# Ledger of designs, part 212: peptides against a protein of PDB entry 3ESW

Target 1, 322 residues: chain A of PDB entry 3ESW
Amino acid sequence: NNIDFDSIAKMLLIKYKDFILSKFKKAAPVENIRFQNLVHTNQFAQGVLGQSQHLCTVYDNPSWHSIVLETLDLDLIYKNVDKEFAKDGHAEGENIYTDYLVKELLRYFKQDFFKWCNKPDCNHCGQNTSENMTPLGSQGPNGEESKFNCGTVEIYKCNRCGNITRFPRYNDPIKLLETRKGRCGEWCNLFTLILKSFGLDVRYVWNREDHVWCEYFSNFLNRWVHVDSCEQSFDQPYIYSINWNKKMSYCIAFGKDGVVDVSKRYILQNELPRDQIKEEDLKFLCQFITKRLRYSLNDDEIYQLACRDEQEQIELIRGKTQ

## One batch from the design tools (peptide; made by RFdiffusion4, then SolubleMPNN)

Design b2_p25_6_s1 (from b2_p25_6, 18 letters changed)
Fold by OpenDDE base, seed 2:
Structure b2_p25_6_s1 (fold): chain B 322 residues (1-322), chain A 25 residues (1-25)
Amino acid sequence: as target 1 above (322 residues)
Amino acid sequence: DKEKKLLEKQLELIKKYLEELKKKE
């Protein structure tokens, strides 16, 4: 009996598809109870949920995408992408063009568009006066700053003129297109929106140890790719653990289609205690939120995303994040 | 080469599915 391996494979694929789709059905009452208990009793879980409610949806705004594309020098960006693609990209096919686009966006954003702000310049003394600025602390936003989703304002005094300069920590990425300055939070926030504005699959990665970055899904590499706008870094997930010798406990990725613990991609050494939540509860939480984010998707979309998720999990287990 | 990569991915998914089935038995 010639075992028709192709027929068996097709049957297994059908059963696998049905199995995957079954996982994305409405949550059982017991799962809802577990979720509610977890977010009410565990502060870390509540934080992850709160972040997911914002980060998973906020960047899917077509009006914001239009404003971004109107603000960026698209002619310069595409000229540079076309130039680099013409040198090396034609042999690798059209899918690599998007990787060149992301690399150029990293260059453009860091070199031409956005500025790192440790301390603001003095509003009275003008440019290049940040060295004269002394921090006085932080306060709540004023009436104007509050229009742009500002949670905190850092206050600085100029040692030269004695005037006060405010550095509002805006969370409105459209305001950041105007201010064009910030720290890792502002950089990652606006850069996430920029990548989304080009129609890319993007996740916002939150690290508990005070850093944030992006992941982009490369169709060429067929995986999630580390992207750090602050570092102009593409596909270098090791930079934090190895190059910075940073100690880390949690890295959580937030995207429109899911929430994923990506700690294994970035925490390669110097792992801090993961004591904020049980591993099983974190896994459950991320899966539960991901399931909710996919409730409106059709069976084919759910299956495709589930295949992507499984490939990522295999990658993370095998340590093949090159 | 694309078809081979797709097939390899499908085989990995099938293997994982079979492992999950074995855990439920």
Scores: peptide ipSAE 0.020, ipTM 0.452, DockQ to the pose 0.624; fails the geometry check
Fold by OpenDDE base, seed 5:
Structure b2_p25_6_s1 (fold): chain B 322 residues (1-322), chain A 25 residues (1-25)
Amino acid sequence: as target 1 above (322 residues)
Amino acid sequence: DKEKKLLEKQLELIKKYLEELKKKE
């Protein structure tokens, strides 16, 4: 009896697809109870949920994408991308062009567009006067600053002229297109929006130990790629643990299609205690939020994303991020 | 037009991706 291996393979694939899709059905009553209890009793879980409600959807704004594209020097960007793409001459996959685009956006953003602001310049003394600025503390936003999702304003006094300069910490990325300065929070916020404006699949990565960065899904590499706008870094997840010798406990990625614990990609040494939540509860929380984000997707989209999720989990277990 | 240039490049990327998918099928 010639075993029709092709027919068996097709049947197995159908059954596997149905099994995967069954996991993304509406949450059972027991799962809803577990979720509610977790977010009400665990502060870390509540924080992850709160971040997901903002970070997973805020960047999916077509009006913001248009404003970004109008603001950037697209002629310069694509000229540089085309130049680098032409040099490598590799008959390799057409998807590599997007990797060149992300690398150029990193260069353009850091070198030509945005500035690091440790201390602001004095509003009265002009440019390159930050060295004369003394911090006085922080306060709430005024009426104008409050229009741009500002929670905190840092206050500085100029040692030369005695005047006060305000450094509002804006969370509105459109305002950041105007101000063009900030720290890791402002950098990552605006750069995430920039990448999304090019139609890329992007996640915002939150680290508990006061840093933030992006991940981009490379179709060429067929995986999530570390992207840090502050460092002009592409595919260097080791920079925090190894180069900075940073101690870390949690790295959580937030995207339109899911929330994922990516700690294993970035925490390579000097791991801090993961004592904020049980590992099983964190896994459940991320899966529950991810499931909720995918409720409106069709079966084929759900299946494709589930396959991508499994590939990422295998990558994270094997430690083969190189 | 900056938007037109972006759309042209995105369309080029999509076409390339579709061609690669067809080669695997």
Scores: peptide ipSAE 0.007, ipTM 0.360, DockQ to the pose 0.024
Fold by OpenDDE base, seed 4:
Structure b2_p25_6_s1 (fold): chain B 322 residues (1-322), chain A 25 residues (1-25)
Amino acid sequence: as target 1 above (322 residues)
Amino acid sequence: DKEKKLLEKQLELIKKYLEELKKKE
């Protein structure tokens, strides 16, 4: 009997698809109990949940995307993308064009658009006066600042004129289009929105050790790519552990389609104790949240995302960028 | 190692599936 290997392969693929889809069905009561117990008893788990409730959905705002695209110099951006794309001899329509776009957005954002703010300039003395600023501490937002999702305002006194300058830490990325300054939080927040505004698959990566960055899903590379707006960095996940010699414990990626522990991508050496949660519980938590985020997706979308997840997990286990 | 091996097998299946999808387009 000629074994129809093609038929067997097709049947195996169907069964595999069904098996994968079965994992994304509504959570069993036991899983819900485990989840509830975990988030109520573990502070780190509660933090991850809280972040997911915001970061996984906040950037999926079409009105914000329009405002971003209206604010950016798109002519300059696309001119530069086209120039670099043509220089490297790529054909039009290649998926690699999006990688060039992200690289230009990194350049544009850091060089032309946004500013790093260690200390603000004095509102009275003008530009390049930050050296004269003394921190007085932090306080809550005033009535105006509160309109822009401001949690904290850093207060500075000018040593020259004695005036007070407020540096509100805005969480509203639309306000950041106006202010055009901040630290890693503001940079990553607005840059995540910018990438989303171009229709890209983007995740916000939170590091427990006070840094944040993005990941972009490259259709050309067929993987998640490290993107740090502060560093103008594309596909350099090693910069923190190797270049900075940074000690880290957790890196968690938050996207519309899932929450993923990406620590293995970024923590290459000098790993801090991962003592905030059991590894099995963190894995469960991320999977549980991811499952919830996908409840409205169709079977084909779920399966495609599951394929991406498996590829990513293999990458993370291998410690090799594909 | 067991998890890695399982994931590798899954990836092979996924690749085959994606190849079949591309043939339908």
Scores: peptide ipSAE 0.018, ipTM 0.499, DockQ to the pose 0.099
Fold by OpenDDE base, seed 1:
Structure b2_p25_6_s1 (fold): chain B 322 residues (1-322), chain A 25 residues (1-25)
Amino acid sequence: as target 1 above (322 residues)
Amino acid sequence: DKEKKLLEKQLELIKKYLEELKKKE
């Protein structure tokens, strides 16, 4: 009796799919209670939830994508991508083109489009006057600044002319297309939107120790890739822990399809105490939010994302980029 | 054939995942 190994393989695939899909079924009442208790009793959990409610969805705005694409010099960008793609001669297929696109967007954004602002220039004295600016502190936004999701305005006095210059910390990425200046927050916010506007799979990574960056899912590399617009960095997750010798406790990635603790990718040394939440509770929280974000997806989409999640977890456990 | 290759890949991933989990415990 010839054993039909193909039939057995198909059966095993079905059972495995069903097992994976079972993890993404509607949360049991006990899980809902655990979630509610966690976010009401733990401030860090509440913070992660609050960030997820914004960062996981805000960049999925087709109107914003159109505005971005209309604002960028697409002809220059694609010309440069085509040039670099042709130079490397890689017959490596169409998927590598997207990696070249992200690298060019990093270059374009840092070199041609956006500016780092430690201190603003004096509104009266003009360009290159930031050296004459003295910080006076921060205040709330005025009526005009409040239109652009501004929570804080830094106030500076010019030592030369005595006039006051306001530096509003805008959270509206469309306003940032106009102002074209900021620190890590403004850089990451607008750059995340830019990457999303090209139809890329992107996550916003929040570090508790006052830095933020992106991850892009490369179809060529078949993994999440570190992307920092401030540093013009592609696939260099070690720069914070090794190059900067930065001490860190938490790195959390926020995307449309999930929330993931990516600390193991970036915290390679000098780990600070992870005392804000129990590790099991953080894992539960991220999984629970991820599950909610996937409720509208079909079984095939859930299964594909779950396979990607498992690959990422293997990578994070090994402490090696795959 | 495609399904078999997918199954083999998944089983390999599961095995690797379990091995790495055991090393961290």
Scores: peptide ipSAE 0.019, ipTM 0.451, DockQ to the pose 0.140; fails the geometry check

Design b2_p25_6_s2 (from b2_p25_6, 16 letters changed)
Fold by OpenDDE base, seed 1:
Structure b2_p25_6_s2 (fold): chain B 322 residues (1-322), chain A 25 residues (1-25)
Amino acid sequence: as target 1 above (322 residues)
Amino acid sequence: DKEKELLKKELELIKKYLEELEKLK
């Protein structure tokens, strides 16, 4: 009796798909209770939830995407991408074009578009006067600054002219298209929106130890790729732990389709105590939020994303980028 | 360490299964 191996294989695939989909069904009452208790009793969990409510959805704004695309020099960007693709990309396939696009966006953003601001220039003395600026502290936004989602304003006095210069820390990425300056927060915020505006699959990565960056899902590499706009860095997740010798405890990625603990990708040495939440509770929290973000997706979309999640988890355990 | 080893074994099984799935496409 010839065992119909094809029929058995199909049946196993169906059962596996059903098993995967079962993990993304509506949360049981016990899971809802666990979630509510966790976010009400654990401050770190509450922080992750709060960040997810903003970062997972805020960049999915078509109006903002249009404004971004109208503001960037698209002709320059695509000219440079086409030039690099013509050298190397034809042999590697069409999917590599998007990797070249992200690399050019990193270059363009750092070199041509945005500026690092440790101290602002004096509003009265003009450009290249930041050396004369003394910090006086921080205060709340004024009536104009508050229109652009500003929580804090850094205040500086010019040692030359004595005038006060305000450096508002804007969280509105559209305002950042105008100001074109900031630190890691402003850089990552606007750059995340820029990548999203090109239709890319992007996550915002929050590090507890005061840094932020992006991840982009490369169809060419078939994985999440580290992207840091401040460093003009593509696929260099080791730069923080190895190059900077930075001590870190948590790296959490926030995307439209999920929240993922990506600490294992970036924390390669000098790990700080992970004492803010139990590991099981953090895993549960990220899975629960991810499940909630996927409630409106169909079974095929859920299955494809679940396969991607499993591939990422395998990568993170092996400690090797595939 | 035991939980990590268990998870690693489970993920290796899933990987093997996914690799076989990719061959069937």
Scores: peptide ipSAE 0.018, ipTM 0.435, DockQ to the pose 0.051; fails the geometry check
Fold by OpenDDE base, seed 4:
Order: C-alpha cells, then structure tokens, then sequence
Structure b2_p25_6_s2 (fold): chain B 322 residues (1-322), chain A 25 residues (1-25)
C-alpha cells in the first residue's frame, strides 16, 4: 500500500490549521474569569493590560502616518537606502531592502532628526546651555502642554540667567515631530510611529528596568529584529545584558497583533528576580490579550500569525538569534 | 476536556511528524 505521504501531509496540515484556529476562538468563560481575577489581583498584570490598551493600537493611525511621511526627508532617506542597497549588490525587489530602510531610518533618526535630552537647553540662553540647567523637580502640564498628552513636566532653572525652562514629557508622537528631542521614551514612541508609517510590522518593547525599544518583523530574516533608536541598533538584542551589563527582569513586546514576553531575547545574563507574576500567569495573560487583538482577523491571517508566533517561541527557546 | 486532550495528543504527533519531515529536507 503506497502510503500517499502527500495526502497524509495535507490532512495533517488541515488538522493542524483547525487546531490552531480553535485556540483563537472566543475565550471560554473560565479563561475570562482567570483573566479578570489576574488583572484585578496582580499589579504587574494590570500594568501589562493597561499598556496593551494603548501601545497595541495607538500607532495604527493613518493620519499620523501621513504627517510623519510629510515631515521626514524621504528623498534623503531613500537616496541613502538605495545607495547602501546598491553597494551591497542586491537586486531590486528583494525583501532585504526593508532591512536597509530600517537601518537608514535608525541613522537618520539619531543623526539628522532627533536629539537626546538629558537636560533641556535654556530657553533664554539658547543652544548648548544644558550644562547650566539645574533640575527643580517635576510638575503637571499646563493648559498648552496638556493638549499633547503630557503626563509630567520637568522643571529646570538656568544657573546663568535664572530663568525657568520646562521640559514637558510629551506622549503625543506628533508633538515629538516638532520638539525633536527626548529620552528613551520619546525616542521609542516616535520611532515606533515612524516605522509604522512605512507600513512595517513593529512592536514596542517595554523593559521593567526603565528602558524601551522596538522590534521590527523582517521579511528577509523572517523574524522579529531588535531595533533601538537611541542606540542606532539593528539586530543587537544582546546590547543590554552583555554590553551594558544591565540587570533586567521583564521585556514585554506590544504590537497590533499581540503581546509577547520577549525577555528571553534580551535577558541573557544578570537576570533579576521575576517575582511580579507567576510565569504561567504571564504566559496566560499575553496569550489572552493576543487572542483578543486577533478577534477581527480571518482564519488565514490568524493561522499566519500563529505560525509566526510558533517560530518566535522556538527562536526564544533555542537562543538562535543567528 | 477529553476532546482537548485528544487534540493536544494529535498536535504533539503532528509536531513530531513535521519535525521529522524538516529533517528529511
């Protein structure tokens, strides 16, 4: 009996698809109860949920994408991308072009567009006066600052002229296109929007130990790629644990299609205690939120994303970032 | 619950089979 391996493979694939799709059907009542109990009893879970409600959807704004593309020097960006792409001898139409685009966007953003702000310059004394600035503390936004989703304003006094300079911590990424300065939060916020504006699959990665960065899904590499705008870093997930010797406990990625614990990608050594939530509960939470984010997707989209998720989980277990 | 367990076992078998097929490529 010639075992029709192709027929068996097709049948297995169908069963596998059906099984995968079954996982993304509406949550059972017991799962809803577990979710509700978890977010009500665990502060970390509540925080992850709160972040997901914002970060998973906020960047999917076509109006913002238009404003970004109108603001950036696209001619310069594409000129540089084309130059580097041609230099490496790639043919037009290769998926690798997008990797060159992201690398140029990292360069452009750090070198030409955005500025790191430890302390603001004095509004009265002008440029390169940040060394004269003394922090006085933080306060709430004024009426103007409040228009741009400002949570806090850092207040500085100039030691030279005595004037007060305000450094509002804007969460509106469109305002950041104007201000063009900030710390890791502002950098990651605007850069996430920039990448999204080019139609890329992007996740915002939150680290509990006060850092944030992006991940971009490379169609060429067929995986999520670490992207840090502050560091002009592409595919260097090790920089925090190895280069910085940073101690970390949690890294959570937030995207339109899911929430993923990506800690294993970035926490390679010096792991801090993961005591904020049980590992099983965190896994459940991320899966539950991801499931909700995919409720409107068709079966093919769900299946494709599930395959991507499985590949990522295998990558995270094997430690093969190469 | 029994149906879920059966599906889980079937999936584990499918995964093993797929892993073996990948080794044959």
Amino acid sequence: as target 1 above (322 residues)
Amino acid sequence: DKEKELLKKELELIKKYLEELEKLK
Scores: peptide ipSAE 0.017, ipTM 0.419, DockQ to the pose 0.048
Fold by OpenDDE base, seed 3:
Structure b2_p25_6_s2 (fold): chain B 322 residues (1-322), chain A 25 residues (1-25)
Amino acid sequence: as target 1 above (322 residues)
Amino acid sequence: DKEKELLKKELELIKKYLEELEKLK
């Protein structure tokens, strides 16, 4: 009796697909009640929800993508990508080209385009005067600064000339294309938009301990890849826990297709207490938001994304065991 | 909860089996 293993496999795949799709159907009343109660009673959950409402959708703006592509030196970028791809990329196939693109965008952004700003230069004394700047505190935005989604303005006094320099913390990534300076927040915000403008699958990763970075889905590596624009880092998730010896509790990834706790990828040592929310409630929250983000997708898209999610979860489990 | 864990184990077994079948192609 030749067991038709192919027929059994096909039947099992159909049943599996149906089971996966059933998880992404409209939320049951009990799930809605649990979600509402969680976001009203837990401040961390409310924060994750609030961030998801912005970060999951804000970068999917075609008009912003056009402005980005018009602002970048695309000729230089593609020239460098093509040069690196011509050395080694042909042996690995076309899917590796996007990895070369992201690596070049990291180089270009840090070396040619954007600047780190711990303190601003004095508006009166000119370039390389940040060492003379004393912080006076923070203020609300003025009428001009408020046009660019500015929540806070840092105020500095020049020790040399006595003049005041304002450093507005803009959240408008289009304004950051003009200012071309900031800290990890501004770097990650604009760089996330840049990667999205090339049609890439990108997530914004928020760390509770005051850092932010990106993840890019590499079709070549078939996984989410750590990307930090501040560090010009590609596929180095260990840099925070190991190289910086940073203590961390939560890393949450925000993308158009979902919200994922990626703490296991980045928190390799020096784990801080995860006491802001119950683990089961955080898992529920991320799944619930992800489910909502996918409500408009078809069954095939939902299934493909669910398969990707399961692969990522397996990776995150195995990575702690090596 | 027990049924969900059992289903998860069965699905993991199915996935492993499918991965092995793909290697035989």
Scores: peptide ipSAE 0.017, ipTM 0.404, DockQ to the pose 0.048
Fold by OpenDDE base, seed 5:
Structure b2_p25_6_s2 (fold): chain B 322 residues (1-322), chain A 25 residues (1-25)
Amino acid sequence: as target 1 above (322 residues)
Amino acid sequence: DKEKELLKKELELIKKYLEELEKLK
């Protein structure tokens, strides 16, 4: 009996698709109870939920995308991408063009567009006066600063002229297009929006130990790729654990289609205790939020995303990102 | 056949996933 392997493969695939789709149906009452109990009793879980409510959706704003594209030097960006693609891209296929775009956006953002701000320049003395600035502390925003989602303002006194300079920590990425300066939070916030404005699949990665970065889904590499705008870094997840010798406990990625614990990608050594939540509860939480984010998607979209999720989980288990 | 190539990739993914799950048991 010639076993029709093609027919068996098709039947198995149909059953597998149905099984995957069944996992994304409406949550059972027991899962809802578990979720509610977890976010009410565990502060870390509540924090992850709160971040997901903002970070998973805030960057999906077409009006903001238009403002970004109108603000950037697109002619320069595409000229540089086309130049690099013409050298090497024809041999690798059309999907590599997006990787060149992300690499150029990293270059453009760090070299031409945005500035790192340890201390602000004195508003009175002008440019290159940050060395004369003494921190006085932090305070709440004034009426003008409050318009731009500002929670904290750092206050500095100039040692030369004695005037006070305010450094608002804006969370409005559109305001950051104007100010064009900040630290890791401002860099990652605006750069996430920039990548989204080009129609890319992007996640915001939060590290518990005071750093943040992005991930981009490369169609060429067929995986999530580490992207740090502060470091002009593409596909270098090891830089924190190895190059910086940073100790870390949690890295959580937030995207429109899901929340994922990506700690295994970045925590390669010097792991801190993961004592904020049980591992099974964190896994449940991320899966529950991800399921909720996908409620409006069709069966084909759910299946495609589930295949990507499984590929990522295999990658994270194998530890072979190289 | 694009459909056959897609099916092959999906089966390879399922196989890899099952193999990794078995190693974790």
Scores: peptide ipSAE 0.017, ipTM 0.461, DockQ to the pose 0.183

